# Ledger of designs, part 6: peptides against a protein of PDB entry 5IXI

Target 1, 141 residues: chain A of PDB entry 5IXI
Amino acid sequence: TPLLDASSLEYLFAQGQYDLVKCLAPIRDPKTEQDGHDIENECLGMAVLAISHYAMMKKMQLPELPKDISYKRYIPETLNKSIRQRNLLTRMRINNVFKDFLKEFNNKTICDSSVSTHDLKVKYLATLETLTKHYGAEIFE

## One batch from the design tools (peptide; aimed at target 1 S113)

Design b1_p10_7 (made by RFdiffusion4)
Pose (drawn by RFdiffusion4):
Structure b1_p10_7 (pose): chain A 132 residues (1-60, 70-141), chain P 10 residues (1-10)
Amino acid sequence: TPLLDASSLEYLFAQGQYDLVKCLAPIRDPKTEQDGHDIENECLGMAVLAISHYAMMKKMSYKRYIPETLNKSIRQRNLLTRMRINNVFKDFLKEFNNKTICDSSVSTHDLKVKYLATLETLTKHYGAEIFE
Amino acid sequence: PTNPASSWFE
């Protein structure tokens, strides 16, 4: 018997997106530059998941689906790199919706689950309360 | 880079 029902899961998913974007669920610190880039790439993956879920729910830009801190960080880079980030994101989104949804038979439930499960490892102290 | 969204479900 699971802890959450569909309603709580949907609400938690919406809250999780809110926390990720508004940085109430701050992204974990990088161990290396490579780890940092990997984290940014996971963030693009998270944006793909959020958008894919939205499109899936209604039966049908990454900027509004990633932490604002990474957004400000990306806004500081040269234009070619930003075009590059956009292309990489588009490729991820296309590849995910055209192949992975079908191949791995990804439902909306699995999607929200992977999103939140990824929040547990992508962000600092998710679901914890720290008092000073 | 590797598509993390796709690889998560592979």

Design b1_p10_7_s1 (made by RFdiffusion4, then SolubleMPNN; from b1_p10_7, 5 letters changed)
Fold by OpenDDE base, seed 4:
Structure b1_p10_7_s1 (fold): chain B 141 residues (1-141), chain A 10 residues (1-10)
Amino acid sequence: as target 1 above (141 residues)
Amino acid sequence: PKNVASELFK
């Protein structure tokens, strides 16, 4: 695959986020129950990447972001609806673990400049390739 | 490649 320039990478990253959330690039069908859970984890991980990238681009720390920042706007809408239907304890666990990890990721990985916005975009698109049915194949064909 | 947070919610 040809080397992507900065402009192309920026476009693909933005479009990839939109397509994933709006389910225009649908996630792949799970092969097993564990595979379904792995897919969910990857989606939540992509939310961490997307939020961290947003914070870095805006030169903002997490406390400066809206208090209601969460995975909800950064994962497939179908998955978001699924999570909202789960019991209270499950939802609390997901929310708390996500918030804690987001803080840790921001403080220990982003703030120390060990990861750049470029790295986040590459990681996001690479994960998108493995998560979606056909969209990722178009990016790296 | 695995997502950086792929094991977060197991």
Scores: peptide ipSAE 0.055, ipTM 0.738, DockQ to the pose 0.173
OpenDDE base, seeds 1, 2, 3, 5: peptide ipSAE 0.053, 0.054, 0.054, 0.055; ipTM 0.735, 0.737, 0.737, 0.736; seed 5 fails the geometry check

Design b1_p10_7_s2 (made by RFdiffusion4, then SolubleMPNN; from b1_p10_7, 6 letters changed)
Fold by OpenDDE base, seed 4:
Structure b1_p10_7_s2 (fold): chain B 141 residues (1-141), chain A 10 residues (1-10)
Amino acid sequence: as target 1 above (141 residues)
Amino acid sequence: MKNVASELFK
């Protein structure tokens, strides 16, 4: 696996977000129902990584984070459409769990500085490789 | 929520 400089990593991270959301790098097909749930949770986790990275890059404080921030712009459009088709209670559960997790994660990344923007980008790209069908094969080999 | 984001703190 080749080493990436900071500029290359920044580019790949930005492009990876775009490819995931626009489904240019489609998520892999679930093997089971549980696998489908795992894929969904990973996508929501990717949204947390992306949002937290954005907040850190903008040097935002926790009180400055929008209270209405959502995963909708940071997950695959196909998954977003799927979630919107679910019943109200299910959507409320997903929203609440995501908001709680995002708050907790932001406390650790922004306040405690336990995770750097570099760590977020690396983890994001590494997850793309496993989450999508063939993304990053030419980069991580 | 169990996902990749949770693993960053392990």
Scores: peptide ipSAE 0.119, ipTM 0.783, DockQ to the pose 0.487
OpenDDE base, seeds 1, 2, 3, 5: peptide ipSAE 0.112, 0.113, 0.112, 0.114; ipTM 0.779, 0.780, 0.779, 0.781

Design b1_p10_7_s3 (made by RFdiffusion4, then SolubleMPNN; from b1_p10_7, 4 letters changed)
Fold by OpenDDE base, seed 5:
Structure b1_p10_7_s3 (fold): chain B 141 residues (1-141), chain A 10 residues (1-10)
Amino acid sequence: as target 1 above (141 residues)
Amino acid sequence: PKNPASELFK
């Protein structure tokens, strides 16, 4: 596999986000109930990566992000619809955990300058490959 | 490998 330059990585990262959200790169089928939960958690993690990358690119601190920031625009549409169908307590849990973790991730991982936008793109694409059925396989082969 | 961000949603 050829080494990806910065421009190629930027393109793949943007395209990967679009493909994941629009389900053009469908997430893999869960093998077990626990696997299903793991897949959802991976998707929520992808949202954290995407939002954090956006914040870094825009030179924004957490207090500057919208107070109602959520995972909704950064996870597969199918998963978003699924979450919306769940009961109030479940939705509240997911929302609270996401907000808390996003805050923690940005404060302890992003704001300490230990992670770059490059790192986030690499982590995103690597996770995308494992999360989807076949998308991205050729890139990492 | 697991996404470092996704681990805390378990």
Scores: peptide ipSAE 0.036, ipTM 0.682, DockQ to the pose 0.211
OpenDDE base, seeds 1, 2, 3, 4: peptide ipSAE 0.034, 0.034, 0.034, 0.036; ipTM 0.678, 0.681, 0.678, 0.687; seed 2 fails the geometry check

Design b1_p10_7_s4 (made by RFdiffusion4, then SolubleMPNN; from b1_p10_7, 5 letters changed)
Fold by OpenDDE base, seed 4:
Structure b1_p10_7_s4 (fold): chain B 141 residues (1-141), chain A 10 residues (1-10)
Amino acid sequence: as target 1 above (141 residues)
Amino acid sequence: PVNVASALFK
């Protein structure tokens, strides 16, 4: 928005990540089972955005990132606990699909396009608004 | 922009 300068956007992005992961900005209640899956997928998408932003800021390719980089530290703690309780095959699938998409996103969307860290922050905050119960209203009020 | 979430786990 015209009211969000670079400094404000940087602050909101950092705070938004913290609030989402720590569940200080709790995700909205699912209306249906499918809605619950959509919310989970959106959270995983948030992790992609956050990790991609991190990689861009560090000017690092994904293979150069720590081997333990994953969605786990970039999604709500409650969701992370939920995923950890799922069976091994399910967890393996989630991990593999996530890593594959992250690589694809980095190669084709970040490297081969004009996507900037600014764009990622905007997308993150916009998604956060749709995911959370009340935090989004605070951001763009 | 890409709809990242939808592309992750359809």
Scores: peptide ipSAE 0.037, ipTM 0.702, DockQ to the pose 0.187
OpenDDE base, seeds 1, 2, 3, 5: peptide ipSAE 0.035, 0.035, 0.034, 0.034; ipTM 0.688, 0.687, 0.681, 0.694

Design b1_p10_8 (made by RFdiffusion4)
Pose (drawn by RFdiffusion4):
Structure b1_p10_8 (pose): chain A 132 residues (1-60, 70-141), chain P 10 residues (1-10)
Amino acid sequence: TPLLDASSLEYLFAQGQYDLVKCLAPIRDPKTEQDGHDIENECLGMAVLAISHYAMMKKMSYKRYIPETLNKSIRQRNLLTRMRINNVFKDFLKEFNNKTICDSSVSTHDLKVKYLATLETLTKHYGAEIFE
Amino acid sequence: SYPKVLAAFK
């Protein structure tokens, strides 16, 4: 018997997206530059998940689906790099919706689950309350 | 690289 029902899961998913974007669920610190880039890449993956879920729900840019801090960080880079980030994101989104959804038979449930499960490891102290 | 979070579905 699971902890959450569909309603709580949907709400938690929406709240999780809110936390990720507004940085109430701050992304974990990088151990290395490579780890940092990997984290940014996982953020693009999270944006793909959020958009894919939205499109899936209605039966059909990454900027509004990633932490604002990374957005401000990306906005500081040269234009070619930003075009590059856009292309990589588009490729991820296309590949995910064209192949992975079908191949791995990804439902909306699995998607929300992977999203939140990823929040548990992508962000600092998710679901915890720290008092000073 | 392809995101690990997306690759986890494979």

Design b1_p10_8_s1 (made by RFdiffusion4, then SolubleMPNN; from b1_p10_8, 4 letters changed)
Fold by OpenDDE base, seed 2:
Structure b1_p10_8_s1 (fold): chain B 141 residues (1-141), chain A 10 residues (1-10)
Amino acid sequence: as target 1 above (141 residues)
Amino acid sequence: MKPKVLLSFK
């Protein structure tokens, strides 16, 4: 696997977020119904990583983040559209699940470990590679 | 279920 210097990693992380949200790096087709749920779940995880990275860069804690912080800006637009079409109870559940993911991750992993923004970028890009059809294969092969 | 990417951290 190629070495990524700090500048390259920073660029790729930013571009990767953009590509995921804008569906320029489309998520892979689900093989089963459960696989579809797993894909959506990983997208929520990606949102957690992105938000956590943002918070760390801004030296902010979760209580300092806006209460209306959402996954919506950090997941594929196609998925966001899909979620918006689901019923209220489903949307509420998704929101609650996401908030739980975010809170737990930040409390346990971010606050109580040595995880850095660098680590978040690496994990984000690595997951992006698995989540999308062929994105980033040249970087992690 | 918890996302795999989040579980991959300590």
Scores: peptide ipSAE 0.658, ipTM 0.954, DockQ to the pose 0.792
OpenDDE base, seeds 1, 3, 4, 5: peptide ipSAE 0.654, 0.657, 0.655, 0.656; ipTM 0.954, 0.954, 0.954, 0.954

Design b1_p10_8_s2 (made by RFdiffusion4, then SolubleMPNN; from b1_p10_8, 4 letters changed)
Fold by OpenDDE base, seed 2:
Structure b1_p10_8_s2 (fold): chain B 141 residues (1-141), chain A 10 residues (1-10)
Amino acid sequence: as target 1 above (141 residues)
Amino acid sequence: MIPKVLQSFK
């Protein structure tokens, strides 16, 4: 397990979010159709982590966040473009699924468990390594 | 299906 000081972790987390969204750390190629769906699903999970971290840093609870909060700013731009091109029903489903993920994570993990912003950063970066092409390998391998 | 990263906290 990697050992990072607080300042390094803060920097890497911020840079990791930027790299994921801007596709500087592109997501890996799917091996199958199901793998592609899994990758997209994990990207939505990453969005939940990023938003949850933001809320915790601002000392806000989920109900205090804007009602129109979305995954759009927290997933790879390429994936966002892909989703925007899908039909209305599909986009509605994705939006509902994401909202469910966010709500469930907030209720069961953040509110009812002892999870810190530090924990979120570590999990985010570890997942980023698995999602992207060779990113973070130097840190977690 | 819940994302693996979110499940990893449980």
Scores: peptide ipSAE 0.688, ipTM 0.958, DockQ to the pose 0.794
OpenDDE base, seeds 1, 3, 4, 5: peptide ipSAE 0.687, 0.687, 0.686, 0.686; ipTM 0.958, 0.958, 0.958, 0.957

Design b1_p10_8_s3 (made by RFdiffusion4, then SolubleMPNN; from b1_p10_8, 5 letters changed)
Fold by OpenDDE base, seed 5:
Structure b1_p10_8_s3 (fold): chain B 141 residues (1-141), chain A 10 residues (1-10)
Amino acid sequence: as target 1 above (141 residues)
Amino acid sequence: HMPKVLQSFL
């Protein structure tokens, strides 16, 4: 793992978010149906990381964020489109699940100040590598 | 289940 200075890490993190959302780094093909569910779940997790990082950078607490916080701008566009095509109950479930993830993550980590923005960026990029097709391989080789 | 990436912080 190469040594990354703060500016380089910030750049890679921003670029990684862009690549994931714009599907420039496409999600890997699921190996099983369960793997597909796991991939989507991790995408929701990535959204939580991105939002948490934003909040921390802005020195905002989670309750200060808009009530209509959503995963939509933080997940791959293809996945977002797929979710929008699903039935109402499924969409409601996904919304609830995401809200629960965000709240739980905030309660267990962010509120305790045990996680830094640096940590979030590192984990985001590492997860991005596992979620996408060959993205970031050169960074972690 | 909670996403693995989130669990990695716990």
Scores: peptide ipSAE 0.662, ipTM 0.951, DockQ to the pose 0.753
OpenDDE base, seeds 1, 2, 3, 4: peptide ipSAE 0.654, 0.656, 0.654, 0.653; ipTM 0.950, 0.950, 0.950, 0.950

Design b1_p10_8_s4 (made by RFdiffusion4, then SolubleMPNN; from b1_p10_8, 4 letters changed)
Fold by OpenDDE base, seed 1:
Structure b1_p10_8_s4 (fold): chain B 141 residues (1-141), chain A 10 residues (1-10)
Amino acid sequence: as target 1 above (141 residues)
Amino acid sequence: MMPKVLLSFK
C-alpha cells in the first residue's frame, strides 16, 4: 500500500468525487434488495463526507450552509435520477434521513472529535473502493 | 441507520 502525500490525496479525493457523481466509477450491483438499500445509504454517507469536507475547508459551520443543502450533487447521477422518480413521501423521507445524517455527523463527529479533512478524504476513498465496481484497488492494496 | 462510513469515525 503506497503512502500518499497531501497533494496526491487531495487530487484523488477530488477525482473520486467526480468519478462517483458522474458514474465513471459506477456503484456496484446490489446482491440483494437490502444490499441495494445499503448502497444507497452509503451514497448518502458519501454526500455527508463531501459536504463536511467542503464546510471544513471553507471554515464554515453547518448552519452557515444553505438550508436547502442536498445530497443531489454528491451522489451518483443514476441514483439521483432514480430518487427523483420516487413518490413525494419517499423523497421527503430520504431528505429527512440525509439531514439527520448530516446533523448527527456534524454534531457528534466533526464538532466533538479531532476529525480532520485528511481523515475525511481517506475514509471517502476507502468507501469509494467498496462502493464501486473496480475503483481504488491500486491505491489501497 | 447511519451509514457505515459515518459510523467508522466513532
Scores: peptide ipSAE 0.674, ipTM 0.956, DockQ to the pose 0.824
OpenDDE base, seeds 2, 3, 4, 5: peptide ipSAE 0.673, 0.674, 0.672, 0.671; ipTM 0.955, 0.956, 0.956, 0.955

## One batch from the design tools (peptide; aimed at target 1 E42 G45 F101 V115)

Design b1_p11_1 (made by RFdiffusion4)
Pose (drawn by RFdiffusion4):
Structure b1_p11_1 (pose): chain A 132 residues (1-60, 70-141), chain P 11 residues (1-11)
Amino acid sequence: TPLLDASSLEYLFAQGQYDLVKCLAPIRDPKTEQDGHDIENECLGMAVLAISHYAMMKKMSYKRYIPETLNKSIRQRNLLTRMRINNVFKDFLKEFNNKTICDSSVSTHDLKVKYLATLETLTKHYGAEIFE
Amino acid sequence: SYMERWLSEFE
């Protein structure tokens, strides 16, 4: 018997997206430059998940689906790199919706689950309350 | 490369 029902899961998914974007769920610190880049890539993956879920729900830019801090960080890079980030994101999104959804038979439930499960490891102290 | 690693999470 699971902890959450569909309603709580949908709400938690929406709240999780809100937390990730508004940085109430701050992304974890990088151990290395490579780890940092990997974190940014995971953020692009999270944006793909959020958009894929939205499109799936209605039966059909990454900027509004990533932490604002990374957005400000990306806005500081040269134009070619930003075009590059856009292309990589588009490729992710296309590959995910064209192949992975079908191949791995990804439902909306699995998607929300992976999203939140990813929040548990992508961000600092998710679901915890720290008092000073 | 990262894309492959990430997509593998759904296998």

Design b1_p11_1_s1 (made by RFdiffusion4, then SolubleMPNN; from b1_p11_1, 6 letters changed)
Fold by OpenDDE base, seed 3:
Structure b1_p11_1_s1 (fold): chain B 141 residues (1-141), chain A 11 residues (1-11)
Amino acid sequence: as target 1 above (141 residues)
Amino acid sequence: SSLEKLLSQFK
């Protein structure tokens, strides 16, 4: 991967979030049902990274995050629409999985100060490369 | 799991 200075990384991270959510960098097509589940899980992971980065930048801890925080505005809009069409029990399961995911990640990263905002940006962009069709090639090729 | 994979990147 090319070396990026702090300002370039900040820009690419912000733009990457926007492109993922707005589907300007569309996620790859699933090859199997399991692959589809993996893609959704990666999107939830992207939401965790984005929210955790925000919390760290604002010097916030877990108790300071809003109770109604969700993945909805941090995942691709197409995926969000798909999830909203699923039955209530499925949506409840996804919500619970995400909340547990976010909590566990923050407990092991933000609370321990073992992960920097720089690390989160790098991981976000690296995952974006594997998750989307062509966006990664434009950045890392 | 996806969580374990994510966390392993920072250990």
Scores: peptide ipSAE 0.100, ipTM 0.753, DockQ to the pose 0.532
OpenDDE base, seeds 1, 2, 4, 5: peptide ipSAE 0.097, 0.091, 0.091, 0.095; ipTM 0.750, 0.747, 0.749, 0.751

Design b1_p11_1_s2 (made by RFdiffusion4, then SolubleMPNN; from b1_p11_1, 6 letters changed)
Fold by OpenDDE base, seed 3:
Structure b1_p11_1_s2 (fold): chain B 141 residues (1-141), chain A 11 residues (1-11)
Amino acid sequence: as target 1 above (141 residues)
Amino acid sequence: SMLEKLLSQFK
């Protein structure tokens, strides 16, 4: 597969975020209970990538992000609806997991500038291909 | 974990 130029990568990354959240690129069906948990974790990871990319583009650090930053706007709407229906303790756990995830990722990548916005776009699109049912097949084949 | 997988990709 030919290397995507910067303009194409920027476009695909923006469109990919929209497609994931709006479920235009639906996530794959879980095969087991553990697979379902893995899918949710991958979605949380996608949120971390998206938020980190935004922060890097704005040259912001984690303390500069809104205190109420959450995964809710960066995961599939179907998953968000599912999470909202779970009990309070479960939702609290997910919130804590995400906050720790975002913090640790930023500490290891953004703070020392070891990861570029280009790297995040590539990782996002690559994960999107494996996470969704049919997205990205023509891009990576 | 997912975090470990993400971090390993950039090391």
Scores: peptide ipSAE 0.133, ipTM 0.778, DockQ to the pose 0.508
OpenDDE base, seeds 1, 2, 4, 5: peptide ipSAE 0.129, 0.129, 0.116, 0.127; ipTM 0.775, 0.774, 0.771, 0.775; seed 2 fails the geometry check

Design b1_p11_1_s3 (made by RFdiffusion4, then SolubleMPNN; from b1_p11_1, 6 letters changed)
Fold by OpenDDE base, seed 1:
Structure b1_p11_1_s3 (fold): chain B 141 residues (1-141), chain A 11 residues (1-11)
Amino acid sequence: as target 1 above (141 residues)
Amino acid sequence: SQLEKLLSQFK
């Protein structure tokens, strides 16, 4: 895990979120169908990290989060478009899985005060490296 | 599984 000063970490985290969502740091091409599913799950995980970080920064509890909170604004726009084109059952399943992810993550980490915003930034950037084609090399050089 | 992997990174 790279050691960055607070300012650098904050900048990279913000920029990384922007680059991921806007596809400026495009996600890597799947090698297999399962790999594609794994990539999608990683993106959903990134959304969990981002939302949890936001909640912690705002000192919000789970009940204070919008009931319709979604991964949509926290994943690559290309993936979001892809998901929107899937059938209702699939979209419902994805929504449920994500909500379960978010709830469990917050219950076991955020609510237990076992994770800091610093930890989330580090994990986000580390995952971004593995998830994207070229962005990781830039961060960890 | 994905959640477990994510959680394991913080424990």
Scores: peptide ipSAE 0.071, ipTM 0.716, DockQ to the pose 0.550
OpenDDE base, seeds 2, 3, 4, 5: peptide ipSAE 0.071, 0.070, 0.063, 0.032; ipTM 0.714, 0.716, 0.712, 0.693

Design b1_p11_1_s4 (made by RFdiffusion4, then SolubleMPNN; from b1_p11_1, 6 letters changed)
Fold by OpenDDE base, seed 2:
Structure b1_p11_1_s4 (fold): chain B 141 residues (1-141), chain A 11 residues (1-11)
Amino acid sequence: as target 1 above (141 residues)
Amino acid sequence: SSLEKFLSQFK
């Protein structure tokens, strides 16, 4: 596949986030119940990538991240609605696991700087291709 | 998850 220059990658990353959240690039249909859970986890992972990228671009440190930071604005709206319908304990678990993983992930991004914003964009777009029905084919084929 | 696998590549 052709290499993307920095400006093109930045554009595609921004557009990809919008398309995922707004369901313009709808997530693929699960083949099994376990596949559905895997899809959700990947979507939550996308939120981690997006938030970490945002924090890095803003030159933020871990303590500066809002305490109420959440996946809500960074996952497909359909999935967000689904999660809201789940019971309190389930939602609490999702929130806690997400926050813990976000903290861990940011140790390798914001703190260590071992992962660059470029790496995050590439991973985001690559994962987006696997998660969605038809998105990204022209970029990675 | 794929993200965990991704992170493991760096450390």
Scores: peptide ipSAE 0.303, ipTM 0.859, DockQ to the pose 0.353
OpenDDE base, seeds 1, 3, 4, 5: peptide ipSAE 0.303, 0.292, 0.296, 0.296; ipTM 0.859, 0.855, 0.856, 0.857

Design b1_p11_2 (made by RFdiffusion4)
Pose (drawn by RFdiffusion4):
Structure b1_p11_2 (pose): chain A 132 residues (1-60, 70-141), chain P 11 residues (1-11)
Amino acid sequence: TPLLDASSLEYLFAQGQYDLVKCLAPIRDPKTEQDGHDIENECLGMAVLAISHYAMMKKMSYKRYIPETLNKSIRQRNLLTRMRINNVFKDFLKEFNNKTICDSSVSTHDLKVKYLATLETLTKHYGAEIFE
Amino acid sequence: SASYERLINSF
């Protein structure tokens, strides 16, 4: 018997996206520059998941689906790099919706689950309350 | 990227 029902899961998914974007769920610190880039890439994956879920729900830009801090960080880079980030994101989104959804038979439930399960490891102290 | 692949391949 699971802890959450569909309603709580949908609400938690929406709250999780809110927390990730507004940085109430701050992304974890990088151990290395490579780890940092990997974290940015996972953020692009999270944006793909959020957009894919939205499109799936209705039966059908990454900037509004990533932490604002990374957004401000990306806005500081040269234009070619930003075009590059856009292309990589588009490729991820296309590849995910064209192949992975079908191949791995990804439902909306699995998607929200992976999203939140990823929040547990992508962000600092998710679900915890720290008092000073 | 390897991090994206690990993320997506975990479905």

Design b1_p11_2_s1 (made by RFdiffusion4, then SolubleMPNN; from b1_p11_2, 5 letters changed)
Fold by OpenDDE base, seed 3:
Structure b1_p11_2_s1 (fold): chain B 141 residues (1-141), chain A 11 residues (1-11)
Amino acid sequence: as target 1 above (141 residues)
Amino acid sequence: SAALKRLFDSF
């Protein structure tokens, strides 16, 4: 990845979040059913990164995070609509996996402080490149 | 999942 100054990285991170959620940077087509599941999990990971970055910027502690925080506003709208059409048990499983991972990840980012907001932005943009069809190539080319 | 584990382990 090219070296970006702090201002450029902040801009690209904000724009990348907007483009992913609004499907302006569409996610890649799955090659198999398992690949589709991996893509969905990567999108959930993107939500964890975005939420953790927000929490760090606001200097929130784990108990201060909203109990009802969700991936819904941090993943592609098309994927959110797809998940909402699945049965209750499936949605509950997704919610549980996300909640557990968010807690564990925030222990490393907020409590341990081994990960910086800079690291989160870089990881977000790098994952965006692998997850979307052409958007990432434009960022790093 | 494996994808989430890779994300976590990358830090």
Scores: peptide ipSAE 0.145, ipTM 0.807, DockQ to the pose 0.608
OpenDDE base, seeds 1, 2, 4, 5: peptide ipSAE 0.140, 0.145, 0.078, 0.144; ipTM 0.806, 0.807, 0.763, 0.806

Design b1_p11_2_s2 (made by RFdiffusion4, then SolubleMPNN; from b1_p11_2, 5 letters changed)
Fold by OpenDDE base, seed 1:
Formats: sequence, C-alpha cells, structure tokens
Structure b1_p11_2_s2 (fold): chain B 141 residues (1-141), chain A 11 residues (1-11)
Amino acid sequence: as target 1 above (141 residues)
Amino acid sequence: SKALERLFSSF
C-alpha cells in the first residue's frame, strides 16, 4: 500500500464517505443470504467508524453524542431506504446491533484513546475497498 | 459479530 500524506488521506476519507452514502461506490452484490447480512453489518461498522472519527475530531465524549444518534446518515442511501421498509422488530434489532457496535468501539477510540483519527481513516478506506464493487482498487494497487 | 471483529482486528 502506497504511503499517503495526511492531506491525501483526509481527502480520500471524506470522498469515501460521500461515495458510500450516495451509492457512487455501490456495495458489492451478496453471494448468499448470509453474505448479504454480513454486508449490512459491515455498513453499520462503517457508520461506527465515521461517527467515532467525528466524535474524536470534535473532542466529544460518548455521553456528549446525541441520544438519538443513528447509522442512517452514514450508510448507503439504498440500504437505509431498505431498512426503513422492514418491520419494527427488524429495525429494532438493527438499532441494537448498531448501538452495541458503537458502545464497544467508542471504548477504544474515545475513552481509551488507543485509536487515532488516522487509524480510523485507514480502516474506513480499507473496509470500503472490500465492501464496494470497484472502489479502492486505484488506492491500494 | 464478524463485522465487529473486523473493526477491532487492526487495532
């Protein structure tokens, strides 16, 4: 993987978030039903990374985050629309999964400060490459 | 979950 300077990494991270949410970098097609579920969970993970990065940049603690913080703005719009059409129990489950992810991850990012914003950007882009159809190929070649 | 494990794998 080529070394990226801070400015380049910042740009790619911002662009990657935009591309994922706006479906300009569409998520890969699931190979199985389980794969589809895994992909959705990866998207929730991407939301956790993005939110954690935001919190760290703003010097925010977990209690300072909005109580109604959601993954909705940080996942592909198509997936968000799909989730909104699912039944209440399913949506509740997804919310619980996301909140659990966020709580656990924030312990390492905000509380423990063992993860830097740089680390989050790298992790985000690396995951984006595996999650989307063709995105990231140019970055990591 | 697998996704959660991936979040922590490189940290």
Scores: peptide ipSAE 0.317, ipTM 0.878, DockQ to the pose 0.568
OpenDDE base, seeds 2, 3, 4, 5: peptide ipSAE 0.313, 0.301, 0.301, 0.310; ipTM 0.876, 0.872, 0.870, 0.874

Design b1_p11_2_s3 (made by RFdiffusion4, then SolubleMPNN; from b1_p11_2, 6 letters changed)
Fold by OpenDDE base, seed 4:
Structure b1_p11_2_s3 (fold): chain B 141 residues (1-141), chain A 11 residues (1-11)
Amino acid sequence: as target 1 above (141 residues)
Amino acid sequence: SKALKRLFESF
């Protein structure tokens, strides 16, 4: 973005991940039950972005990622706790959806090198702004 | 899911 140089973007991306996971940038309140599901999916998307960024930085492809890769460390801790309290079938479903999405995302974008780490950081921060209550509001004015 | 689909569309 024209507003952020590489160093600033790197810092904000790292801080944004921390703030999201630690709930320092709390996710917005759902307006409806469906909105709640959408918010959860956005969080899973954030995990995909974060993991993909990590993989790209390490020059790793999908087969090289740990088989136990999970969203758990990349979503808000409150949401992670909530998911852990859900029944087994629900948790299995969420895990399957996430894994499938991660695979597809990697195959369609990362493997083709059509998306850069820069792009991921920008998308992450932009999504973070819309997903959380007030975080990053001034950055995207 | 709509949210995850939007992620793909952005790239």
Scores: peptide ipSAE 0.151, ipTM 0.805, DockQ to the pose 0.728
OpenDDE base, seeds 1, 2, 3, 5: peptide ipSAE 0.141, 0.148, 0.142, 0.141; ipTM 0.800, 0.804, 0.802, 0.801

